# Ledger of designs, part 147: peptides against a protein of PDB entry 5EIB

Target 1, 366 residues: chain A of PDB entry 5EIB
Amino acid sequence: VDLEPGTMDSVRSGPFGQIFRPDNFVFGQSGAGNNWAKGHYTEGAELVDSVLDVVRKESESCDCLQGFQLTHSLGGGTGSGMGTLLISKIREEYPDRIMNTFSVMPSPKVSDTVVEPYNATLSVHQLVENTDETYCIDNEALYDICFRTLKLTTPTYGDLNHLVSATMSGVTTCLRFPGQLNADLRKLAVNMVPFPRLHFFMPGFAPLTSRGSQQYRALTVPELTQQMFDSKNMMAACDPRHGRYLTVAAIFRGRMSMKEVDEQMLNVQNKNSSYFVEWIPNNVKTAVCDIPPRGLKMSATFIGNSTAIQELFKRISEQFTAMFRRKAFLHWYTGEGMDEMEFTEAESNMNDLVSEYQQYQDATAD
Target 2, 366 residues: chain A of PDB entry 5EIB as posed
Amino acid sequence: VDLEPGTMDSVRSGPFGQIFRPDNFVFGQSGAGNNWAKGHYTEGAELVDSVLDVVRKESESCDCLQGFQLTHSLGGGTGSGMGTLLISKIREEYPDRIMNTFSVMPSPKVSDTVVEPYNATLSVHQLVENTDETYSIDNEALYDICFRTLKLTTPTYGDLNHLVSATMSGVTTCLRFPGQLNADLRKLAVNMVPFPRLHFFMPGFAPLTSRGSQQYRALTVPELTQQMFDSKNMMAACDPRHGRYLTVAAIFRGRMSMKEVDEQMLNVQNKNSSYFVEWIPNNVKTAVCDIPPRGLKMSATFIGNSTAIQELFKRISEQFTAMFRRKAFLHWYTGEGMDEMEFTEAESNMNDLVSEYQQYQDATAD

## One batch from the design tools (peptide; made by RFdiffusion4, then SolubleMPNN)

Design b2_p17_5_s2 (from b2_p17_5, 11 letters changed)
Fold by OpenDDE base, seed 3:
Structure b2_p17_5_s2 (fold): chain B 366 residues (1-366), chain A 17 residues (1-17)
Amino acid sequence: as target 1 above (366 residues)
Amino acid sequence: MLRRPPLPKKKELVFEK
């Protein structure tokens, strides 16, 4: 789905264009112009019913519909505005189904789109209420991984999207292979989301290896485990050491000893016990899939529900507040039928979310 | 028009087979 036709043509002409049904390409003509309100109230609202018809058709063809997965950006207008409209409409029609998102957080390091803080804040407001699970994929963290860890002097969206695809492949491993922990979206939510509003995940991937170092790196379970918990491997720009893990899932892929995985996972928890809440028993879950990702012998994917995720929301909130105090560009949103109060409500709800994470962080100090 | 900055050209990360 896109509000621009050229994106669909790029997917159709791509190496995977043939895996999608032609009728499942729903697109507009005008685009959202990086305006959330245009995605949510105007251009997106005109297209949403056509998307819902496809969603219904595909849902009816499912033997066991678990839920929905949306991949979108929060900095743009289509992914943010129309994406959150779709989430709302799908939630209304399928209230008992899991809503999962891969939400790409904006960063000034990656995009010069000045209104990204508005689009992100307005999107987060919708995601707090209408999603069950949100993987926070932060363009700032992706850029920093590409630049610092992968040694890419000029990171591209291809480089960033490669990290996104590796992460998405990792976190969906349990859904794609039978006999795994968190084998369905609902079990993942039950294991990862102790409090309904606190459903924002910090994903991480190991190995993160520069091209020049690939030939020299032995991939071992201890190294994967250590890297997976390293803040430099987090795809959200948060330091886990500044917060507490409410819950963690680790998904190992490749031929490895389950015993060795369990030993290393226990060791990393014990070494980092101060970074876990003590009042959630068995809050670390581990899965092992014998099938490695393409091009790797072994990998580990991390899913953290950490109170440190508030650093990401604080960054967005600070940027939002700096613009909103000046009433900068508001007329572009209000001109699409949006009320100015929705900005204040979205800011408030995001600040409440930050406060909730802080409360649970502090509840481990008493 | 708020333009997205031009998408930097895709560089493939080669995962070795």
Scores: peptide ipSAE 0.000, ipTM 0.359, DockQ to the pose 0.022
Fold by OpenDDE base, seed 1:
Structure b2_p17_5_s2 (fold): chain B 366 residues (1-366), chain A 17 residues (1-17)
Amino acid sequence: as target 1 above (366 residues)
Amino acid sequence: MLRRPPLPKKKELVFEK
């Protein structure tokens, strides 16, 4: 789905374009112009019914519909505005199904789109209410991984998207291979989301190795375990050491000893015990899948529900507030039928979410 | 190797007047 044809044409002409049904390409002509309100109330609202018809058709063809997975950006107009409209409409029609998102957070390091803080804040407001699981994929963290860890002097969207694809492949491993931990979306939610509003995940992937050092780095369970818990490998721009993990899932892939995995996972928890809440028992889950990802002997994927994720929301909120106090660009949103009140409600709800994360960070066992 | 597109330079937001 897109409000621009060019993105869909790029997917269709791509190396995997043939895996998608032609009738499942739903697209507009005008785009959203990086305006959330165009995506949500005008251009996106005109297209949403055509998308829902496809969603219904595909849902009816499922033997066992678990839920939905949306991949979108929060900085643009289509992914943010139309994406959140689509989430709302799917939630209304399928209230008992899991809504899962891969939400790309905007960063000034990656994009010069001035209105991204508005689009992101308005989107987060919708995601808090209408998603069950949201993987926060932060373009700032992806850029920093590419530059610092991968030693890419000039990161590209292809470099960032490679990290995104590795992460998405990692977190979906348990859904794609039967008999694993978190074998369904609902079980993932039960294990990862102790509080309904606190469903924003910090993903990570290992191994991340620069091309120049790949030949010198062993792929071992200890190295994978150490790397996936390193703050520098988080795909959300927050430091886990500034918060506490509510829940963690680790997904190992490849031929390895389960005993060695369990030993290393215990060691890393014990070493980092101050960064876990003590009042959620058995809050770390581990899975091992014998099937490695393509091109690697082994990998580990990290999913963290951490109170440190508030640093990401604070960054967006600070940028939002700095623009909104000046009423900068508001006429583009109000011209699409938005009220200024919706901006204040979205800002408030995101600040409430930050406050909730802080409350659970400061909570002790009674 | 398909040359990964660089991060777009500053697209001047062509605000339609």
Scores: peptide ipSAE 0.000, ipTM 0.395, DockQ to the pose 0.014
Fold by OpenDDE base, seed 4:
Structure b2_p17_5_s2 (fold): chain B 366 residues (1-366), chain A 17 residues (1-17)
Amino acid sequence: as target 1 above (366 residues)
Amino acid sequence: MLRRPPLPKKKELVFEK
């Protein structure tokens, strides 16, 4: 789905374009112009019914529909505005199904689109209410990984999207291969989301290795485990040491010793025990899949539900507030039928979410 | 080595007038 045809043509002409049904390419002509309101109330609202017709058709063809997975960006108009409209409409029609998202967070390091803080704040407001689980894929973190860890002097969208694809492949491993932990979307939510609003995940991937060091790096379970818990490997720009883990899932892939995995996972928990809540028993889950990712002997994927995710929301909120106090560009949103109250409500709900994470961070076992 | 193009600037806000 896109509000621009050129993106769909690029997917269709791409090396995997043939895996999608032609009738499942739903697109507009005008685009959203990086405006959430165009995506949500105008251009996106005109297209949403055509998308819902395809969603219904594909849902009816499923033997057992678990739920939906949306991949979208929160900085643009289509992914943010139309994506959150689509989530709302699907939630209304399928209230008993899991809503999962891969939500790409904006960063000034990656884009010069000035209104990204508005689009992100308005989107987070919708995601808090209408999703069951959200993977926070932060362009800030992806850029920093590309630049600092991968030693890419000039990161590209192709470099960022490679990290996104590796992470998405990692977190979906348990859904795609039998006999794994979190084998369905609902079990993932039950294990990872102790409180309904606190469903924003910090994903991480290992190994992250620069091209110059790839040939010399041994891949070991201890190295994967250590790297996976390193803040520099998080696909969200948060330091887990500034918060507490509510829940963690670790997904190892490749041929390795389960015993060695369990020993390393226990060691990393014990070493980092101050960064876990003590009042959620058995809050770390581990899975091992014998099938490695393409081009690697082994990998580890991290899913963290941490109160440190509030750093990401605070960053967006600070950027939002700096623009909104000046009423900068508001006429572009209000001209599409939005009220200024929707901005204030979205800011309030995101700040409430930050406060909720802080309360659970400061909570002790009685 | 295919030099992947720099991050294209996200399309500037095309506010249609």
Scores: peptide ipSAE 0.012, ipTM 0.390, DockQ to the pose 0.015
Fold by OpenDDE base, seed 2:
Structure b2_p17_5_s2 (fold): chain B 366 residues (1-366), chain A 17 residues (1-17)
Amino acid sequence: as target 1 above (366 residues)
Amino acid sequence: MLRRPPLPKKKELVFEK
């Protein structure tokens, strides 16, 4: 789905264009112009019914529909505005199904789109209410991984998207291979989301190695475990050491000892016990899949629900507030039929979410 | 090999006038 035809043509002409059904390419002509309101109330609203018709058709073809997975950007107009409209409409029609998102957070280091704080704040408001699970993927963290860890001198969107695809492949491992922990979206939500509003995850991937060194690196379970819990491997721009983990899932892939995995996972929890909440018992879940990802002997994917994610929301809120106080570009949104109250409601709900994460960070066992 | 585009500098907000 896109409001621009050129993105769809690029996917269709690409090496993987044939994996998608031609009839499932739904696209507009005008684009959203990086405006959330165009995505949500005008251009996106004209296209959403055509998307819902495809969603219904694909849902009816499922033997067991668990839910939906959306991949979108919160900085643009289409991914943010139309993406959240689509989430709302799907949730209205399928209220008993899991809504899962891979939400790419905007960063001023990667994009100079001035209105990204508005698009992100308005999107986060919708995601708080209408999703069950949201993987927060920060373009800043992806850039820093590419530059500092992967030693890429000039990171590209293709390099960032490679990290995103590796992470998406990792977190969906349990859904794609039988006999795993969190084998369905609902079990993942039950294990990862102790409180309904606190459903924002920080993903991580190991090994993070430059393409030239991957073939020569001996990968071990201890190294994967240590890298997976390293703040530098997090794909959200927050430091887990500034918060507490509510829940964690670790997905190991490749031929390895389950005993060694369990020993290393216990060791990392014990070493980092101060960074876990003590009042949620058994809050770390581990899965092992014998099938490695392409080009690796083994990998580990991290999913963290941490109160440190409030750093990401505070950054967006600060940028939003600095623009909104000056009513900067607000007429571009109100001109598409938005009320100014929707901005204040979205800001309030995001600040409430930050306050909730802080309360649970400061909570002690009775 | 599709050359991955560099990270664009300033995405100028092309608001269509």
Scores: peptide ipSAE 0.000, ipTM 0.401, DockQ to the pose 0.016

Design b2_p17_5_s3 (from b2_p17_5, 11 letters changed)
Fold by OpenDDE base, seed 3:
Structure b2_p17_5_s3 (fold): chain B 366 residues (1-366), chain A 17 residues (1-17)
Amino acid sequence: as target 1 above (366 residues)
Amino acid sequence: MLKRAPLPERKELEFEK
């Protein structure tokens, strides 16, 4: 789905274009112009029913519909505005189904779109209320990984999207291969989300290896475990050491010893016990799939529900507040039928979310 | 081209071997 036709043509002409049904390509003509309100109230609202018709058709064809997965950017207008409209409409029609998102967080280091803080804040407001699970994928974090870890001198969106795809493949492993822990979206939510509003995950992936070092790296369970918990490998721009893990899931892939995985996961928890809340028993879950990702012998994917994720929301809130105090560009949003109060409500709800994460962080100090 | 901004120092979790 897109508000621009050119993205659909790129997908159709791509190496995987043939795996999608032609009728499942729903697109507009005008785009959202990086405006959330245009995505949510005007251009997106004109297209949403056509998307819902496809969603219904595909849902009816499912033997067991678990829920929905949305991949979107919160900085743009289509992914943010129309994406959150779709989430709302799907939630209304399928209230008992899990809503899962892969939400790409904007960074001023990666994009020149000045209104990204508005689009992100307005999106987060919708995600707090209408999603069950949100993987926070931060463009700043992805850029950092590409530059620092992967040693890419000039990271591209293709390089960032490679990390996103690896993470998405990792976190969905349990859904695609039977017999795994968290084999369904609801079970993942039950294990990862102790409090309904605190459903924002920090993903991580291992191995992250530069092209020059790939041939010299032995992939071992200890190295995967260590790298997976390393803050440098987190795909959200927050430091886990500034918070506490409420819950963690680790998804290992490849032929490895389950015993060795359990030993390394126990060792990591014991060594980092100060970074976990003590009042959530058995808050670390581990899955092992014998099927490695393509091109790797072994991998590990991390899913962290950490109170440190508040750093990401604080960053967005600070940027939002600096723009909103100046009433900068508000007329672009209000001109699409959006009320100015929705900005204040979205800011408030995001600040409340930050406060909730902080409360649970501090509850481990008493 | 993605703009290179100064990247925040991500601290390592000290996983003692």
Scores: peptide ipSAE 0.000, ipTM 0.307, DockQ to the pose 0.023; fails the geometry check
Fold by OpenDDE base, seed 2:
Structure b2_p17_5_s3 (fold): chain B 366 residues (1-366), chain A 17 residues (1-17)
Amino acid sequence: as target 1 above (366 residues)
Amino acid sequence: MLKRAPLPERKELEFEK
C-alpha cells in the first residue's frame, strides 16, 4: 500500500516483486507530502476502503487468521497517517485479532523532514490505543549501528533496511517454523505485554559485525548472547541500563546446544539482574530454531519490553513540544481537517505512557 | 510540497557465506 505509485513500481520491478499478488498492490496518485493529516483524513481516507477490500479477501482465504502485521514509517505521511487509519479500521472490523506493527521511528540524523515529530506523535497516540504489539525500529539506532558497529562511513537506507529485514526475519522466526516458543501472535503478546499500554518493544539482532572484522569473529552462543544484550545493539535509541526489563524474548537460530543457550541466558540474567523487574516471574523467554538465517551459521534476535523505551518517546515529545509551542507548520494539518486538540491529546497520551513506564521502573516487589 | 528525500541507493550488506 502506498499513496505514491513510484514506490510500488519499484517493489514490483524488484527481485522480490513477484512474491506479491498483483491485485494486492493498492496505491494512490497524489502522495501524502509527509503530512499525517493527508494520510489519515484526506488522501489516505479515499484509498482505505480499497485496502480494506483486499484485507477482507486475504483474511477470508486464511484457515486460521491470527492477526495483522503492518510495516510502516512514523516520519512520513503515508506510513504514519494512512498506516494508523488502516490500523484503526482493521481493529474496528477485527477486534479479536492481534494488531502487530513494525514502526520505524524518525531521526534527524536520517531525514531532514521538519514535521516528523508531529507525524510520529500523532502515530504513537494511535499505536498506544489500537495495537497489541509494536516493534520500535528507530532510525537513530539503525544509523548508529551502521556507523559505529558496522563501520559504514555513509550509511544508506539500504543499510538501514537490511537491519530492519534481519530483525523482522528474526522476530517472526517462531511464527514461520513449527515447534517454537511464541508460535502465534497472541502467545507472543501474553509473554511480552504484562500491561496493555506497555506494548512497545526494543528489538536487537546478533551478530552485527563490520566487514573488516567478519573473518576474525567466532560465531558462538556466548558472543551472540553478550552482543544481543549490549545497549549498542538495540534498534531503539535507548539504554536498557537506564531502565528495567519488564519482559524479554530471545530467538536463537542455527545449529547450537540448547544447554549452552540456557546456560548463557541464565548467566546474562544473573549478571544483569538489577536491570530486570523482580516482580514479574519468568519474564525471560528463549526459543531455538535449528534453521539459520540466510548467509549466517547462527544468529540471535532480541525482543525487549523495557522501561528505558521512555527515552525514545521523550526525544519525540521534546521535538514535538518545541514545534507545537510555536504552531510551526500546524496550518498544513488543520487545513486537512484536523483540530489542534488532536495534537494536545496525542502529546498528553505519549507523556502519560512515559509516566507509566517510569512508575513500573520505580515499582518494587511488595 | 515537502519533497520526500530520495532513498539513497541500496548497498547490499554481504552476510558472511
Scores: peptide ipSAE 0.006, ipTM 0.415, DockQ to the pose 0.022
Fold by OpenDDE base, seed 5:
Structure b2_p17_5_s3 (fold): chain B 366 residues (1-366), chain A 17 residues (1-17)
Amino acid sequence: as target 1 above (366 residues)
Amino acid sequence: MLKRAPLPERKELEFEK
């Protein structure tokens, strides 16, 4: 789905363009112009019914519909505005199904789109209410991984999207292959989301290795385990040492000793026990899938529900507040039928979310 | 129409074959 036709042409011309049904390409002509309100109230609202018709058709063809997975950007008007409209409409029609998102957070290092803080804040407000699980994929973190870890001097959207793809492949492993951990979206939510509003995940992937170092790196379970818990490997620009893990899932892929995985996972928890909440028993889950990702002997994917995710929301909130106090570009949103009150409500709800994460960070076992 | 930031040049990450 896109409000611009050129995105669909890019997907169709891509190496996997033929895996999608032609009738499942729903697109507009005008685009959202990086405006959330265009995506949510005007251009997106005109297109949403045609998307819902496709969603219904595909849902009816499912033997067992678990839920929905949306991949979108929060900086752009289509992904943010129309994406959140779609989430709302799907939630209204399928209230018993899981809503899962891969939400790409904006960064000034990656995009010069001035209104990204508005689009992101307005989106987060919708995601808090209408999603069950949200993977926070932060362009800030992706850029920093590409630059610092992968040693890419000039990171590109191709480089960033490769990390996104690796992460998405990793977190969906348990859905695609036989396993006991997180075998369905609802089980993932039960294991990862102790409190309904606190459903924003910090993903991570290992191995991440620069091209110049690949030939010298042994892929071992200890190294994967160490790297996946390293703050530098987080796909959200948060330091987990500034917060506490509410829940963790680790998904190992490849032929490895389950005993060695369990030993390393126990060791990392024990060494980092101060960074876990003590009042959630068995809050770390581990899965092993014998099928490695293509091109790797083994990998590990991390899913963290951490109170450190508030750093991401604080960053967006600070940028939002600095623009909103100046009423910068508000007329572009209000001109599409949006109320200025929705900005203040979205800011408030995101600040409440930050406060909730802080409260659970500071909570001790009585 | 708000100008989109120019897309950074695409580099593909090679997965080791």
Scores: peptide ipSAE 0.000, ipTM 0.352, DockQ to the pose 0.022
Fold by OpenDDE base, seed 4:
Structure b2_p17_5_s3 (fold): chain B 366 residues (1-366), chain A 17 residues (1-17)
Amino acid sequence: as target 1 above (366 residues)
Amino acid sequence: MLKRAPLPERKELEFEK
């Protein structure tokens, strides 16, 4: 789905374009112009029914519909505005199904689009209420990984999207291969989400290696485990050491010793015990899949529900507040039928979410 | 007019086989 045809043509002409049904390409002509309101109330609202018709058709063809997975950006107008409209409409029609998202967070390091903090804040407000689980894929973190860890002097969106694809492949491993931990979306939510609003995940991937070091790096279970818990390997720009893990899932892929995995996972928990809440028993889950990702002998994917995710929301909130106090660019949103109150409500709900994470961070076992 | 970020040049990351 897109509000622009050119993106769909690029997917259709791409090496995997044939895996999608032609009738499932739903697109507009005008685009959202990086405006959440165009995505949510105007251009996106005109297209949403055509998308819902396709969603219904594909849902009816499923033997067992678990739920929905949306991949979208929160900085743009289509992914943010139309994506959150679509989530709301799907939630209304399928209230008993899991809503999962891969939500790409904006960064000034990656895009010069000035209104991204508005689009992100308005989107987070919708995601808090209408999703069951959200993977926070932060363009800040992706850029920093590409630049610092991968040693790419000028990271491209192709480089960022490679990290996104590796992460998405990692977190969906248990859904795609039988006999794994969290084999369905609902079981993932039950294990990872102790409180309904606290469903924003910090994903991480290992190994992250620069092209010049790939040939010389032995991939070992200890190295994968150490990298997976390193803040530099997080796809969200948060330091887990500034918060506490509510829940963790670790997905190892490739041929390795389960015993060695369990030993390393126990060791990392014990070394980092101060960064876990003590009042959630057995809050770390581990899975091992014998099938490695393409091009790697082994990998580890991290899913963290951490109170440190508040650093991401604080960054967006600070950028939002700096513009909103000046009413900068608001006329582009109000001209599409939005009220200034929707901005204030979205800011309030995101700040409440930050406060909730802080309360659970400071909570001790009685 | 809101500045669009430049469209990413899709470099195919060749996964070495």
Scores: peptide ipSAE 0.000, ipTM 0.364, DockQ to the pose 0.022

